# Peptides against a protein of PDB entry 2L5G, part 11

Target 1, 41 residues: chain A of PDB entry 2L5G
Amino acid sequence: LSKEELIQNMDRVDREITMVEQQISKLKKKQQQLEEEAAKP

## One batch from the design tools (peptide; aimed at target 1 I17 I24 L27 K28)

Design b2_p16_3_s3 (made by RFdiffusion4, then SolubleMPNN; from b2_p16_3, 7 letters changed)
Fold by OpenDDE base, seed 5:
Structure b2_p16_3_s3 (fold): chain B 41 residues (1-41), chain A 16 residues (1-16)
Amino acid sequence: as target 1 above (41 residues)
Amino acid sequence: LLEELEKLKEELQKML
């Protein structure tokens, strides 16, 4: 385990956080769309 | 993701 391997693993985790945040944003948008459609008569 | 964060934490603890 080098400092360089740790930094590379951190950079990977930061990318995965970004991907999960994008998925959460997509799910929130889908939730809002379902709530808006359910509010229509 | 969570498992990788746990692994990264364990790796950091081995370097201290």
Scores: peptide ipSAE 0.052, ipTM 0.579, DockQ to the pose 0.044
OpenDDE base, seeds 1, 2, 3, 4: peptide ipSAE 0.048, 0.050, 0.047, 0.050; ipTM 0.580, 0.571, 0.571, 0.573

Design b2_p16_3_s4 (made by RFdiffusion4, then SolubleMPNN; from b2_p16_3, 5 letters changed)
Fold by OpenDDE base, seed 2:
Structure b2_p16_3_s4 (fold): chain B 41 residues (1-41), chain A 16 residues (1-16)
Amino acid sequence: as target 1 above (41 residues)
Amino acid sequence: LKEELEKLKKELEELK
């Protein structure tokens, strides 16, 4: 692995982490909405 | 993890 290949791999992983964090945030918001609806009498 | 990757990326760019 060259230094350039390592930097390119780090940039890829940073984009993947960002995408997964956004997905987790969306899923947590959906979970909260479902919990709020399930808690209504 | 993202912050650590950005630190390592900067250190590697300074070594070019």
Scores: peptide ipSAE 0.049, ipTM 0.611, DockQ to the pose 0.061
OpenDDE base, seeds 1, 3, 4, 5: peptide ipSAE 0.049, 0.046, 0.026, 0.042; ipTM 0.608, 0.603, 0.451, 0.595

Design b2_p16_4 (made by RFdiffusion4)
Pose (drawn by RFdiffusion4):
Structure b2_p16_4 (pose): chain A 41 residues (1-41), chain P 16 residues (1-16)
Amino acid sequence: as target 1 above (41 residues)
Amino acid sequence: EEEIEELEEEIEELKE
């Protein structure tokens, strides 16, 4: 289309990945508490 | 674990 309008769409998509990826990092740390509590005597 | 698997699938779809 204009080698510019389409480039801008790529930047918006990359932002959406950071939100999903941020949720997985928080969920992974939550597993530690559950995994640590299950391994405790 | 299931929720993480679903989110990883959604990331793969966004990359495609």

Design b2_p16_4_s1 (made by RFdiffusion4, then SolubleMPNN; from b2_p16_4, 8 letters changed)
Fold by OpenDDE base, seed 4:
Structure b2_p16_4_s1 (fold): chain B 41 residues (1-41), chain A 16 residues (1-16)
Amino acid sequence: as target 1 above (41 residues)
Amino acid sequence: EKEIQELQEKLQKIKE
């Protein structure tokens, strides 16, 4: 891998991380909503 | 994110 290919691979991995972090945030928000709904009598 | 950005900036400086 050239230095250019390494930078390009890092840019790809950074985008993939951002997408996974957004998915985790959505799942955490859904989990919190389900926990709040389950805590209501 | 910040750590990856710092690594990208370091690699960019090595490309120049």
Scores: peptide ipSAE 0.055, ipTM 0.622, DockQ to the pose 0.043
OpenDDE base, seeds 1, 2, 3, 5: peptide ipSAE 0.045, 0.043, 0.039, 0.042; ipTM 0.593, 0.584, 0.570, 0.581

Design b2_p16_4_s2 (made by RFdiffusion4, then SolubleMPNN; from b2_p16_4, 8 letters changed; failed a check: too like the target's own chain)
Amino acid sequence: MEEIEKLQKKLQELRE

Design b2_p16_4_s3 (made by RFdiffusion4, then SolubleMPNN; from b2_p16_4, 8 letters changed)
Fold by OpenDDE base, seed 2:
Structure b2_p16_4_s3 (fold): chain B 41 residues (1-41), chain A 16 residues (1-16)
Amino acid sequence: as target 1 above (41 residues)
Amino acid sequence: TKEIQELQEKLQELKA
């Protein structure tokens, strides 16, 4: 692998990590909203 | 929560 290919692979993995972390955050927020709505009288 | 667990596993694989 060239230096450029290694950087491109690193950047791809960093983007995938960011996307997964954002998905987890959104799902946790939705779960919390459902729990909060279920707790309202 | 199954989807969250699967995404957490994927996140650990990406960081390994």
Scores: peptide ipSAE 0.430, ipTM 0.856, DockQ to the pose 0.855
OpenDDE base, seeds 1, 3, 4, 5: peptide ipSAE 0.430, 0.427, 0.429, 0.429; ipTM 0.855, 0.855, 0.855, 0.855

Design b2_p16_4_s4 (made by RFdiffusion4, then SolubleMPNN; from b2_p16_4, 8 letters changed)
Fold by OpenDDE base, seed 1:
Structure b2_p16_4_s4 (fold): chain B 41 residues (1-41), chain A 16 residues (1-16)
Amino acid sequence: as target 1 above (41 residues)
Amino acid sequence: DEEIKRLQKELQELKK
């Protein structure tokens, strides 16, 4: 891997981390909504 | 989060 290929791979990993963190946040919010809905009579 | 901060720092040093 050249220095340029390493930089490109790190920029890709940073974008993939951000996407996964946003997905985890959405899933946690949906889980909380389902738990709150299940707790209502 | 601390791992992400390390990777971001390493990326900035490689861009110099």
Scores: peptide ipSAE 0.054, ipTM 0.621, DockQ to the pose 0.054
OpenDDE base, seeds 2, 3, 4, 5: peptide ipSAE 0.050, 0.052, 0.050, 0.053; ipTM 0.614, 0.617, 0.613, 0.619

Design b2_p16_5 (made by RFdiffusion4; failed a check: a repeat of another design)
Pose (drawn by RFdiffusion4):
Structure b2_p16_5 (pose): chain A 41 residues (1-41), chain P 16 residues (1-16)
Amino acid sequence: as target 1 above (41 residues)
Amino acid sequence: EEEIEELEEEIEELKE
């Protein structure tokens, strides 16, 4: 289209990945508490 | 675990 309007769409998509990826990092740490509680005597 | 698997699938779809 203009080698510019389409480039801008790529930047918006990359922002959406960081939100999904941020949720997995928080969920992974939550597993630690559950995994640590289950391994405790 | 299931919620993480679903989110990984959503990331794969966004990359495609």

Design b2_p16_5_s1 (made by RFdiffusion4, then SolubleMPNN; from b2_p16_5, 8 letters changed)
Fold by OpenDDE base, seed 4:
Structure b2_p16_5_s1 (fold): chain B 41 residues (1-41), chain A 16 residues (1-16)
Amino acid sequence: as target 1 above (41 residues)
Amino acid sequence: DEEIKKLQEKLKKLKE
């Protein structure tokens, strides 16, 4: 792997992490909404 | 080396 290929791979991984973090945030918000709805008498 | 500096900054973001 060249230095350029390593930098390109790091850019890809950084983008993939950001996308997964955004998905986790959306799922956590949906989980919280379902828990709040289930806690209503 | 600007390429090494860019790699180091990416590795820093991945550790946050």
Scores: peptide ipSAE 0.070, ipTM 0.656, DockQ to the pose 0.034
OpenDDE base, seeds 1, 2, 3, 5: peptide ipSAE 0.046, 0.056, 0.051, 0.052; ipTM 0.592, 0.631, 0.613, 0.613

Design b2_p16_5_s2 (made by RFdiffusion4, then SolubleMPNN; from b2_p16_5, 8 letters changed)
Fold by OpenDDE base, seed 3:
Structure b2_p16_5_s2 (fold): chain B 41 residues (1-41), chain A 16 residues (1-16)
Amino acid sequence: as target 1 above (41 residues)
Amino acid sequence: DKEIQELQKKLEELKK
């Protein structure tokens, strides 16, 4: 693996991490909204 | 819940 291939692989993994973290954040926000709506009288 | 758990597992695999 060249230095350039290693950097490209790191950039790919960093993008995949960011995408998964954003998906988790969106699902947690939806869960919180449903809990807040269920707690309203 | 299960989807969040699978995504958390995937995240831990990516952060190795």
Scores: peptide ipSAE 0.334, ipTM 0.826, DockQ to the pose 0.858
OpenDDE base, seeds 1, 2, 4, 5: peptide ipSAE 0.329, 0.327, 0.333, 0.327; ipTM 0.824, 0.824, 0.826, 0.824

Design b2_p16_5_s3 (made by RFdiffusion4, then SolubleMPNN; from b2_p16_5, 8 letters changed)
Fold by OpenDDE base, seed 3:
Structure b2_p16_5_s3 (fold): chain B 41 residues (1-41), chain A 16 residues (1-16)
Amino acid sequence: as target 1 above (41 residues)
Amino acid sequence: DKEIEELQKKLQELKK
């Protein structure tokens, strides 16, 4: 692996981490909204 | 619930 290929692999993994973290955040927000709606009288 | 758990596992694998 060249230095350039290693950097490209790191950038790919960092993007995938960001995408998964954003997906988890969106699902947790939806869960919280459903819990807040269920708690309204 | 299960979807969040699987995404959390995937996230831990990516951060190794």
Scores: peptide ipSAE 0.291, ipTM 0.814, DockQ to the pose 0.857
OpenDDE base, seeds 1, 2, 4, 5: peptide ipSAE 0.281, 0.275, 0.286, 0.278; ipTM 0.810, 0.807, 0.812, 0.808

Design b2_p16_5_s4 (made by RFdiffusion4, then SolubleMPNN; from b2_p16_5, 8 letters changed)
Fold by OpenDDE base, seed 2:
Parts: C-alpha cells; structure tokens; sequence
Structure b2_p16_5_s4 (fold): chain B 41 residues (1-41), chain A 16 residues (1-16)
C-alpha cells in the first residue's frame, strides 16, 4: 500500500462511516415513531 | 462523534 492508497482508503472509510451514521439516525427516528404509536391506547 | 472527528483531523494532516 502506497501513502496515496492509504489516504484513499481512509477517505472511503470516512464516507462509509458517515453513511452508516445517517442510516442509524433514520432507523432510530423510525423506531421512536413506532414505539410512540404502539404506546397509544 | 469525537473519535470520527479525530480520524478526520489525522486524514487532513496526512494529505498535506
């Protein structure tokens, strides 16, 4: 692995982390909405 | 996330 290949791999991982965090945030919001609807009598 | 922020800072240093 060259220094350039390492930097490119780090840039890729940083983008993948950001995408996964956004997905987790969306899933948590959906979970909260479902829990709020299920808690209504 | 503070860990991700530190990784991003290190990445920017390596690009210089």
Amino acid sequence: as target 1 above (41 residues)
Amino acid sequence: DEEIKKLQEKLQELKK
Scores: peptide ipSAE 0.038, ipTM 0.568, DockQ to the pose 0.053
OpenDDE base, seeds 1, 3, 4, 5: peptide ipSAE 0.038, 0.037, 0.037, 0.038; ipTM 0.566, 0.562, 0.562, 0.569

Design b2_p16_6 (made by RFdiffusion4)
Pose (drawn by RFdiffusion4):
Structure b2_p16_6 (pose): chain A 41 residues (1-41), chain P 16 residues (1-16)
Amino acid sequence: as target 1 above (41 residues)
Amino acid sequence: AAAKAAKAAAKAAKAA
């Protein structure tokens, strides 16, 4: 289209990935508590 | 970008 408008759309998509990826990182740490609690005597 | 999104979704499904 103009080698510019379409480039801008790529930057917006990359931002959405960071939100989903930030949720997994928090969920992974939550597993530690559950995994640590389950391994405790 | 689309392939990175699909991989992130697959990781989220395994974590759930």

Design b2_p16_6_s1 (made by RFdiffusion4, then SolubleMPNN; from b2_p16_6, 14 letters changed)
Fold by OpenDDE base, seed 4:
Structure b2_p16_6_s1 (fold): chain B 41 residues (1-41), chain A 16 residues (1-16)
Amino acid sequence: as target 1 above (41 residues)
Amino acid sequence: LEKKLKEVQEELKKLQ
């Protein structure tokens, strides 16, 4: 791998991390909504 | 509701 290919692979991993963090945030919000709905009398 | 909550919890465990 050239230095340029390593930088491109790092940029790809950083984008994949950002996408996974956004998915985690959406799933945590859905979890909270389902817990709030289950806590209704 | 409980089934959907469990599905979301298992999806979160796969991403963490």
Scores: peptide ipSAE 0.052, ipTM 0.658, DockQ to the pose 0.065
OpenDDE base, seeds 1, 2, 3, 5: peptide ipSAE 0.052, 0.051, 0.051, 0.052; ipTM 0.659, 0.657, 0.657, 0.657

Design b2_p16_6_s2 (made by RFdiffusion4, then SolubleMPNN; from b2_p16_6, 15 letters changed)
Fold by OpenDDE base, seed 3:
Structure b2_p16_6_s2 (fold): chain B 41 residues (1-41), chain A 16 residues (1-16)
Amino acid sequence: as target 1 above (41 residues)
Amino acid sequence: LIERLKEVLEEKEKLL
Protein backbone atom coordinates (compact mmCIF):
# COMPACT_ATOMS: atom_id res chain seq x y z
CA LEU B 1 0.00 0.00 0.00
CA SER B 2 1.35 3.45 -0.94
CA LYS B 3 0.95 6.42 1.46
CA GLU B 4 -1.86 7.67 -0.84
CA GLU B 5 -3.71 4.31 -0.67
CA LEU B 6 -3.41 4.38 3.16
CA ILE B 7 -4.94 7.93 3.28
CA GLN B 8 -7.77 6.83 0.93
CA ASN B 9 -8.50 3.83 3.21
CA MET B 10 -8.54 6.16 6.29
CA ASP B 11 -11.00 8.54 4.53
CA ARG B 12 -13.23 5.54 3.68
CA VAL B 13 -13.22 4.26 7.30
CA ASP B 14 -14.04 7.81 8.57
CA ARG B 15 -17.13 7.92 6.26
CA GLU B 16 -18.22 4.43 7.42
CA ILE B 17 -17.83 5.52 11.12
CA THR B 18 -20.02 8.61 10.40
CA MET B 19 -22.72 6.37 8.82
CA VAL B 20 -22.68 4.00 11.85
CA GLU B 21 -22.88 6.99 14.27
CA GLN B 22 -26.01 8.21 12.43
CA GLN B 23 -27.55 4.70 12.84
CA ILE B 24 -26.69 4.73 16.60
CA SER B 25 -28.34 8.18 16.96
CA LYS B 26 -31.54 6.95 15.21
CA LEU B 27 -31.70 3.80 17.40
CA LYS B 28 -31.08 5.82 20.63
CA LYS B 29 -33.93 8.18 19.62
CA LYS B 30 -36.27 5.17 19.06
CA GLN B 31 -35.24 3.74 22.46
CA GLN B 32 -36.01 7.09 24.17
CA GLN B 33 -39.44 7.21 22.46
CA LEU B 34 -40.29 3.68 23.72
CA GLU B 35 -39.06 4.53 27.26
CA GLU B 36 -41.19 7.73 27.24
CA GLU B 37 -44.29 5.81 26.06
CA ALA B 38 -43.69 3.10 28.73
CA ALA B 39 -43.41 5.83 31.45
CA LYS B 40 -46.90 7.26 30.64
CA PRO B 41 -49.60 6.24 33.21
CA LEU A 1 -34.60 -2.72 19.24
CA ILE A 2 -31.85 -3.43 21.86
CA GLU A 3 -30.35 -6.23 19.70
CA ARG A 4 -30.22 -3.87 16.67
CA LEU A 5 -28.49 -1.22 18.84
CA LYS A 6 -25.89 -3.85 19.90
CA GLU A 7 -25.25 -4.81 16.24
CA VAL A 8 -24.65 -1.12 15.31
CA LEU A 9 -22.28 -0.63 18.29
CA GLU A 10 -20.32 -3.78 17.28
CA GLU A 11 -20.09 -2.43 13.69
CA LYS A 12 -18.67 0.88 15.08
CA GLU A 13 -16.17 -0.92 17.35
CA LYS A 14 -14.94 -3.01 14.36
CA LEU A 15 -14.29 0.18 12.29
CA LEU A 16 -12.39 1.97 15.13
Scores: peptide ipSAE 0.028, ipTM 0.500, DockQ to the pose 0.143
OpenDDE base, seeds 1, 2, 4, 5: peptide ipSAE 0.028, 0.028, 0.021, 0.028; ipTM 0.497, 0.499, 0.202, 0.501

Design b2_p16_6_s3 (made by RFdiffusion4, then SolubleMPNN; from b2_p16_6, 15 letters changed)
Fold by OpenDDE base, seed 3:
Structure b2_p16_6_s3 (fold): chain B 41 residues (1-41), chain A 16 residues (1-16)
Amino acid sequence: as target 1 above (41 residues)
Amino acid sequence: LLERLKKVEQELKELL
């Protein structure tokens, strides 16, 4: 693995982390919405 | 999982 291939793999991992964090945020917001809807009379 | 990925990313940054 060249230095350039290691940098490219790092940038890929950072993007994958960001995408997973965005998915977690969307799921948490959806959970909160379902909890708020279930709490309405 | 995310903490492990961030650790690997940091270790790579220290080697470059």
Scores: peptide ipSAE 0.045, ipTM 0.584, DockQ to the pose 0.076
OpenDDE base, seeds 1, 2, 4, 5: peptide ipSAE 0.044, 0.037, 0.035, 0.036; ipTM 0.582, 0.528, 0.518, 0.525

Design b2_p16_6_s4 (made by RFdiffusion4, then SolubleMPNN; from b2_p16_6, 13 letters changed)
Fold by OpenDDE base, seed 5:
Structure b2_p16_6_s4 (fold): chain B 41 residues (1-41), chain A 16 residues (1-16)
Amino acid sequence: as target 1 above (41 residues)
Amino acid sequence: ALERLKKAEQELQELL
């Protein structure tokens, strides 16, 4: 692995992190919505 | 980057 390949792999991982963080945000919002709906009588 | 990925994957797993 060249230094350039390591940097490219890091940039790829940073994009994958961003995608996972977006999924976490969506799941947290869905969890909150489900908790709010479950709290309605 | 890899430590951040591992943390995000752990947080995702806790929400599933």
Scores: peptide ipSAE 0.118, ipTM 0.692, DockQ to the pose 0.837
OpenDDE base, seeds 1, 2, 3, 4: peptide ipSAE 0.114, 0.110, 0.114, 0.110; ipTM 0.689, 0.674, 0.689, 0.673

Design b2_p16_7 (made by RFdiffusion4)
Pose (drawn by RFdiffusion4):
Structure b2_p16_7 (pose): chain A 41 residues (1-41), chain P 16 residues (1-16)
Amino acid sequence: as target 1 above (41 residues)
Amino acid sequence: EIEELEEKIEELEEKK
């Protein structure tokens, strides 16, 4: 289209990945508590 | 829940 309007769409999509990726990082740390609690005597 | 979020990341990479 204009080698510019389409470039801007790529930047918005990259932002949405960081939100999903951020949720997985918080969920992974939550596993530690559950995994640590299950391994405790 | 993590598996479903990994699938959504794959779908977003394909759309990009």

Design b2_p16_7_s1 (made by RFdiffusion4, then SolubleMPNN; from b2_p16_7, 5 letters changed)
Fold by OpenDDE base, seed 1:
Structure b2_p16_7_s1 (fold): chain B 41 residues (1-41), chain A 16 residues (1-16)
Amino acid sequence: as target 1 above (41 residues)
Amino acid sequence: EIEELQKKIQELKKKK
């Protein structure tokens, strides 16, 4: 792998990390909303 | 689901 291919692979991994972190944040928020809705009579 | 996504982040961080 050239230095350029290594940088491109790192940038791809950083984008994939960001997407997964956003999915975790969305799922945690949805879980909290469901817990708050389930706590309503 | 969240646990699998956390594992995926750890796998991605090990590729760097």
Scores: peptide ipSAE 0.255, ipTM 0.798, DockQ to the pose 0.823
OpenDDE base, seeds 2, 3, 4, 5: peptide ipSAE 0.254, 0.252, 0.254, 0.254; ipTM 0.798, 0.798, 0.798, 0.798

Design b2_p16_7_s2 (made by RFdiffusion4, then SolubleMPNN; from b2_p16_7, 6 letters changed)
Fold by OpenDDE base, seed 5:
Structure b2_p16_7_s2 (fold): chain B 41 residues (1-41), chain A 16 residues (1-16)
Amino acid sequence: as target 1 above (41 residues)
Amino acid sequence: EIKELQEKLQELKKKK
């Protein structure tokens, strides 16, 4: 792997991290919304 | 789903 390929692989991993963190955040927010709606009379 | 994503996130962070 060239230095450029290593940097490209790091940038790809950083994008994948960001996507997974956004998915986790979205699902946690949905879970909280379901819990809040279930707590309403 | 969230647990699998958390495991995937830890796998990705270990690649750096």
Scores: peptide ipSAE 0.468, ipTM 0.864, DockQ to the pose 0.821
OpenDDE base, seeds 1, 2, 3, 4: peptide ipSAE 0.466, 0.466, 0.464, 0.466; ipTM 0.864, 0.864, 0.863, 0.864

Design b2_p16_7_s3 (made by RFdiffusion4, then SolubleMPNN; from b2_p16_7 with E6Q E7K E10Q E13K)
Fold by OpenDDE base, seed 5:
Structure b2_p16_7_s3 (fold): chain B 41 residues (1-41), chain A 16 residues (1-16)
Amino acid sequence: as target 1 above (41 residues)
Amino acid sequence: EIEELQKKIQELKEKK
């Protein structure tokens, strides 16, 4: 692996992390909405 | 689901 291929692999992993973090944020927001809706009379 | 995604982030961070 060249230095450039290693950097490209790191940039790919960083994009994959960002996508998973966005999915977690969306699921946490949905969970909070369900908890807030369940707390309504 | 969230726990599996958190594990996946940890695996991706350890790969760097």
Scores: peptide ipSAE 0.243, ipTM 0.791, DockQ to the pose 0.866
OpenDDE base, seeds 1, 2, 3, 4: peptide ipSAE 0.242, 0.239, 0.241, 0.242; ipTM 0.791, 0.790, 0.791, 0.791

Design b2_p16_7_s4 (made by RFdiffusion4, then SolubleMPNN; from b2_p16_7 with E6K E7K E13R E14K)
Fold by OpenDDE base, seed 3:
Structure b2_p16_7_s4 (fold): chain B 41 residues (1-41), chain A 16 residues (1-16)
Amino acid sequence: as target 1 above (41 residues)
Amino acid sequence: EIEELKKKIEELRKKK
């Protein structure tokens, strides 16, 4: 593995982490909206 | 779902 291949692999992993964290944030917001809707009469 | 995504982040952090 060249230094360039290692940097490219790290950048790929960082993008994948960011995408999963955004998905978690979206699902947490949806869960909160459903809990707030279920608490309304 | 959220728990599986947290496990996926932990796997990705171990590869870095």
Scores: peptide ipSAE 0.256, ipTM 0.790, DockQ to the pose 0.925
OpenDDE base, seeds 1, 2, 4, 5: peptide ipSAE 0.045, 0.045, 0.047, 0.039; ipTM 0.601, 0.589, 0.608, 0.547

Design b2_p16_8 (made by RFdiffusion4; failed a check: a repeat of another design)
Pose (drawn by RFdiffusion4):
Structure b2_p16_8 (pose): chain A 41 residues (1-41), chain P 16 residues (1-16)
Amino acid sequence: as target 1 above (41 residues)
Amino acid sequence: EEEIEELEEEIEELKE
């Protein structure tokens, strides 16, 4: 299209990945509490 | 675990 309008769309998509990826990092830490509580006597 | 698997699948779809 104009080697510019399409480039801008790539930057918006990359932002959406960071939101999903941020949720997995928080969920992974939550597993630690559950995994640590299950391994406790 | 299931929720993480679903989110990983959504990330793969966004990359495609």

Design b2_p16_8_s1 (made by RFdiffusion4, then SolubleMPNN; from b2_p16_8, 8 letters changed)
Fold by OpenDDE base, seed 4:
Structure b2_p16_8_s1 (fold): chain B 41 residues (1-41), chain A 16 residues (1-16)
Amino acid sequence: as target 1 above (41 residues)
Amino acid sequence: DEEIKRLQKKLQELKE
């Protein structure tokens, strides 16, 4: 791997992490909505 | 390389 290939792989991993964090945030929001709905009489 | 240092810092912050 060249230095440039290493930078490109690090940028790719950073984008993949950002996408996973956005998915986790959406799932946490859905979980909270289901918990709030289950807590209503 | 300042770009490598920036990416390394960002990857560390995501592991905390």
Scores: peptide ipSAE 0.051, ipTM 0.624, DockQ to the pose 0.042
OpenDDE base, seeds 1, 2, 3, 5: peptide ipSAE 0.050, 0.048, 0.040, 0.049; ipTM 0.609, 0.606, 0.552, 0.606

Design b2_p16_8_s2 (made by RFdiffusion4, then SolubleMPNN; from b2_p16_8, 8 letters changed)
Fold by OpenDDE base, seed 1:
Structure b2_p16_8_s2 (fold): chain B 41 residues (1-41), chain A 16 residues (1-16)
Amino acid sequence: as target 1 above (41 residues)
Amino acid sequence: MEEIKKLQEKLQKLKE
């Protein structure tokens, strides 16, 4: 792997991390909504 | 989070 290939792979991983963090945030918000709905009588 | 920020800072220094 050249230095340029390593940089390209790190840029890819950084984008994938950002996408996973956004998915986790959406799932946590959905979990909280379901917990709030389940707590209503 | 802090580890990811440190990786991003290292990546920017490698692009210079």
Scores: peptide ipSAE 0.044, ipTM 0.599, DockQ to the pose 0.054
OpenDDE base, seeds 2, 3, 4, 5: peptide ipSAE 0.043, 0.042, 0.044, 0.044; ipTM 0.608, 0.593, 0.611, 0.594

Design b2_p16_8_s3 (made by RFdiffusion4, then SolubleMPNN; from b2_p16_8, 9 letters changed)
Fold by OpenDDE base, seed 2:
Structure b2_p16_8_s3 (fold): chain B 41 residues (1-41), chain A 16 residues (1-16)
Amino acid sequence: as target 1 above (41 residues)
Amino acid sequence: MEKIKELQEKLQELRK
């Protein structure tokens, strides 16, 4: 692996982590909405 | 967040 290939792999991993964090945030917001709807009498 | 910061710091070091 060249230095350039390592940089490219790290840039890919940074993008993948950002996408997963955005998915977790969306899922947490959906969970909260479902919990608030289920708690209504 | 913490693990992203560590990876971003390492990426910045590798670009120097």
Scores: peptide ipSAE 0.078, ipTM 0.671, DockQ to the pose 0.058
OpenDDE base, seeds 1, 3, 4, 5: peptide ipSAE 0.076, 0.069, 0.076, 0.076; ipTM 0.667, 0.650, 0.665, 0.667

Design b2_p16_8_s4 (made by RFdiffusion4, then SolubleMPNN; from b2_p16_8, 7 letters changed)
Fold by OpenDDE base, seed 4:
Order: structure tokens, then C-alpha cells, then sequence
Structure b2_p16_8_s4 (fold): chain B 41 residues (1-41), chain A 16 residues (1-16)
């Protein structure tokens, strides 16, 4: 791997991490909404 | 991640 390929792979991994973190945040928000709806009498 | 960004910056500075 050249220094350039290493930088490109790091850029890809950082984007993939950001996308997964955003997905986790959305799923946690949906989970909380479902828990709040299920807790209503 | 902040650590990856710092490594990317250092590697870009070393890029010819």
C-alpha cells in the first residue's frame, strides 16, 4: 500500500464510521420512541 | 474519528 492508498483507505473508514454512528443514533432514537409509546397506559 | 483525522493530516504533509 502506498501512502496515498493508506490515506484513501483511512478516508473511506472514517466515512463508514460516520455513517454507522448516524445509523446507531437513528436506531437509538427509534428505540426510545417505541419504549415511550409502549410505556403509555 | 479525531485520531484518524490527525493521522491523515500527518500523512498528507508527507505526501509528495
Amino acid sequence: as target 1 above (41 residues)
Amino acid sequence: MEEIKKLQEKLKELKE
Scores: peptide ipSAE 0.049, ipTM 0.621, DockQ to the pose 0.039
OpenDDE base, seeds 1, 2, 3, 5: peptide ipSAE 0.048, 0.048, 0.046, 0.047; ipTM 0.617, 0.620, 0.614, 0.615

## One batch from the design tools (peptide; aimed at target 1 K28 Q31)

Design b2_p17_1 (made by RFdiffusion4)
Pose (drawn by RFdiffusion4):
Structure b2_p17_1 (pose): chain A 41 residues (1-41), chain P 17 residues (1-17)
Amino acid sequence: as target 1 above (41 residues)
Amino acid sequence: ELEERLEKLEEELEELE
């Protein structure tokens, strides 16, 4: 289209991945508490 | 690059399952 308008769309998509990826990092740490509580006597 | 990042997220979700 103009080697510019389409480039801008790529930057918006990259931002959406960071939100999903941020949720997984918080979920992974939550597993530690559940995994640590289950391994406790 | 975006496709590779989505594949990595899929792998991370499989590890959590």

Design b2_p17_1_s1 (made by RFdiffusion4, then SolubleMPNN; from b2_p17_1, 11 letters changed)
Fold by OpenDDE base, seed 3:
Structure b2_p17_1_s1 (fold): chain B 41 residues (1-41), chain A 17 residues (1-17)
Amino acid sequence: as target 1 above (41 residues)
Amino acid sequence: KIKEKLEEIQKKLKELQ
């Protein structure tokens, strides 16, 4: 592994983390919407 | 480069916990 290959692997991991964060945010928003709809009389 | 990118990854991992 060159220094450049390590940086490229780190850039990939950072993008994968960002995609997981976006998925978690979407799921949290969907959960909140379901809780708000369930709380309506 | 490598240290800064490690710090960025470590920050994002802490935001997921």
Scores: peptide ipSAE 0.194, ipTM 0.760, DockQ to the pose 0.126
OpenDDE base, seeds 1, 2, 4, 5: peptide ipSAE 0.187, 0.189, 0.184, 0.188; ipTM 0.756, 0.757, 0.755, 0.757

Design b2_p17_1_s2 (made by RFdiffusion4, then SolubleMPNN; from b2_p17_1, 12 letters changed)
Fold by OpenDDE base, seed 3:
Parts: sequence; C-alpha cells; structure tokens
Structure b2_p17_1_s2 (fold): chain B 41 residues (1-41), chain A 17 residues (1-17)
Amino acid sequence: as target 1 above (41 residues)
Amino acid sequence: NIKKKLEEIQKKLKELQ
C-alpha cells in the first residue's frame, strides 16, 4: 500500500463514518420521540 | 472526534510525499 492508497482508504472511511453518524442521529431522534410519546399520560 | 484524527493523519501523510 502506497501513502496515496492509505490516504484514499482514509477518505473512504471518513465518508463511511459520516453516513453512520447520520444514521445514529436519526435513530436517536426516533428513540427520543418514542420516549416522549410514552411519557405522555 | 474520529474524523478530525483522520484529517490530521491524512495531512501528515501528504506532508511526507
């Protein structure tokens, strides 16, 4: 693996991290909505 | 933040080319 191939692999991993962080944020918001709905009398 | 650490390593790798 060249230094260039390592940089390209790191750029790919950074994009994948971004997508996973967005999915986690969406799931956390959905969880919070369900918890707020369940806490209403 | 993992992204910031990746960016720092990418910068260091570019400086060594």
Scores: peptide ipSAE 0.042, ipTM 0.605, DockQ to the pose 0.035
OpenDDE base, seeds 1, 2, 4, 5: peptide ipSAE 0.041, 0.040, 0.041, 0.039; ipTM 0.599, 0.594, 0.597, 0.571

Design b2_p17_1_s3 (made by RFdiffusion4, then SolubleMPNN; from b2_p17_1, 8 letters changed)
Fold by OpenDDE base, seed 2:
Structure b2_p17_1_s3 (fold): chain B 41 residues (1-41), chain A 17 residues (1-17)
Amino acid sequence: as target 1 above (41 residues)
Amino acid sequence: KIEEKLKKIQEELKELQ
């Protein structure tokens, strides 16, 4: 693995993290919406 | 360059945990 291949792998992992963070944010928002709907009489 | 990118990934991973 060259220094360039290591940087490319790090850039890939960074993008994967960003995608997972966006998924977590969407899931947290959906959880909050479900909790708000469950709290309605 | 590599060290800065490694630090960023470590910060992002810590925010996910």
Scores: peptide ipSAE 0.032, ipTM 0.543, DockQ to the pose 0.118
OpenDDE base, seeds 1, 3, 4, 5: peptide ipSAE 0.026, 0.026, 0.025, 0.029; ipTM 0.508, 0.507, 0.491, 0.535

Design b2_p17_1_s4 (made by RFdiffusion4, then SolubleMPNN; from b2_p17_1, 10 letters changed)
Fold by OpenDDE base, seed 4:
Structure b2_p17_1_s4 (fold): chain B 41 residues (1-41), chain A 17 residues (1-17)
Amino acid sequence: as target 1 above (41 residues)
Amino acid sequence: RIKEKLERIQKKLEELQ
């Protein structure tokens, strides 16, 4: 594992985390929408 | 460079917990 390969792997992990954060944000927004719809009489 | 990348990854992981 070169220093360059390590940097590339870190940049990959950082992108993968960002994709997971975006998925969690979408799921939280969907959860909030469902909770707001369920709270309407 | 590597240290700053590790600190960003660590911060993102802490924000996910």
Scores: peptide ipSAE 0.296, ipTM 0.811, DockQ to the pose 0.126
OpenDDE base, seeds 1, 2, 3, 5: peptide ipSAE 0.286, 0.290, 0.292, 0.293; ipTM 0.807, 0.808, 0.809, 0.809

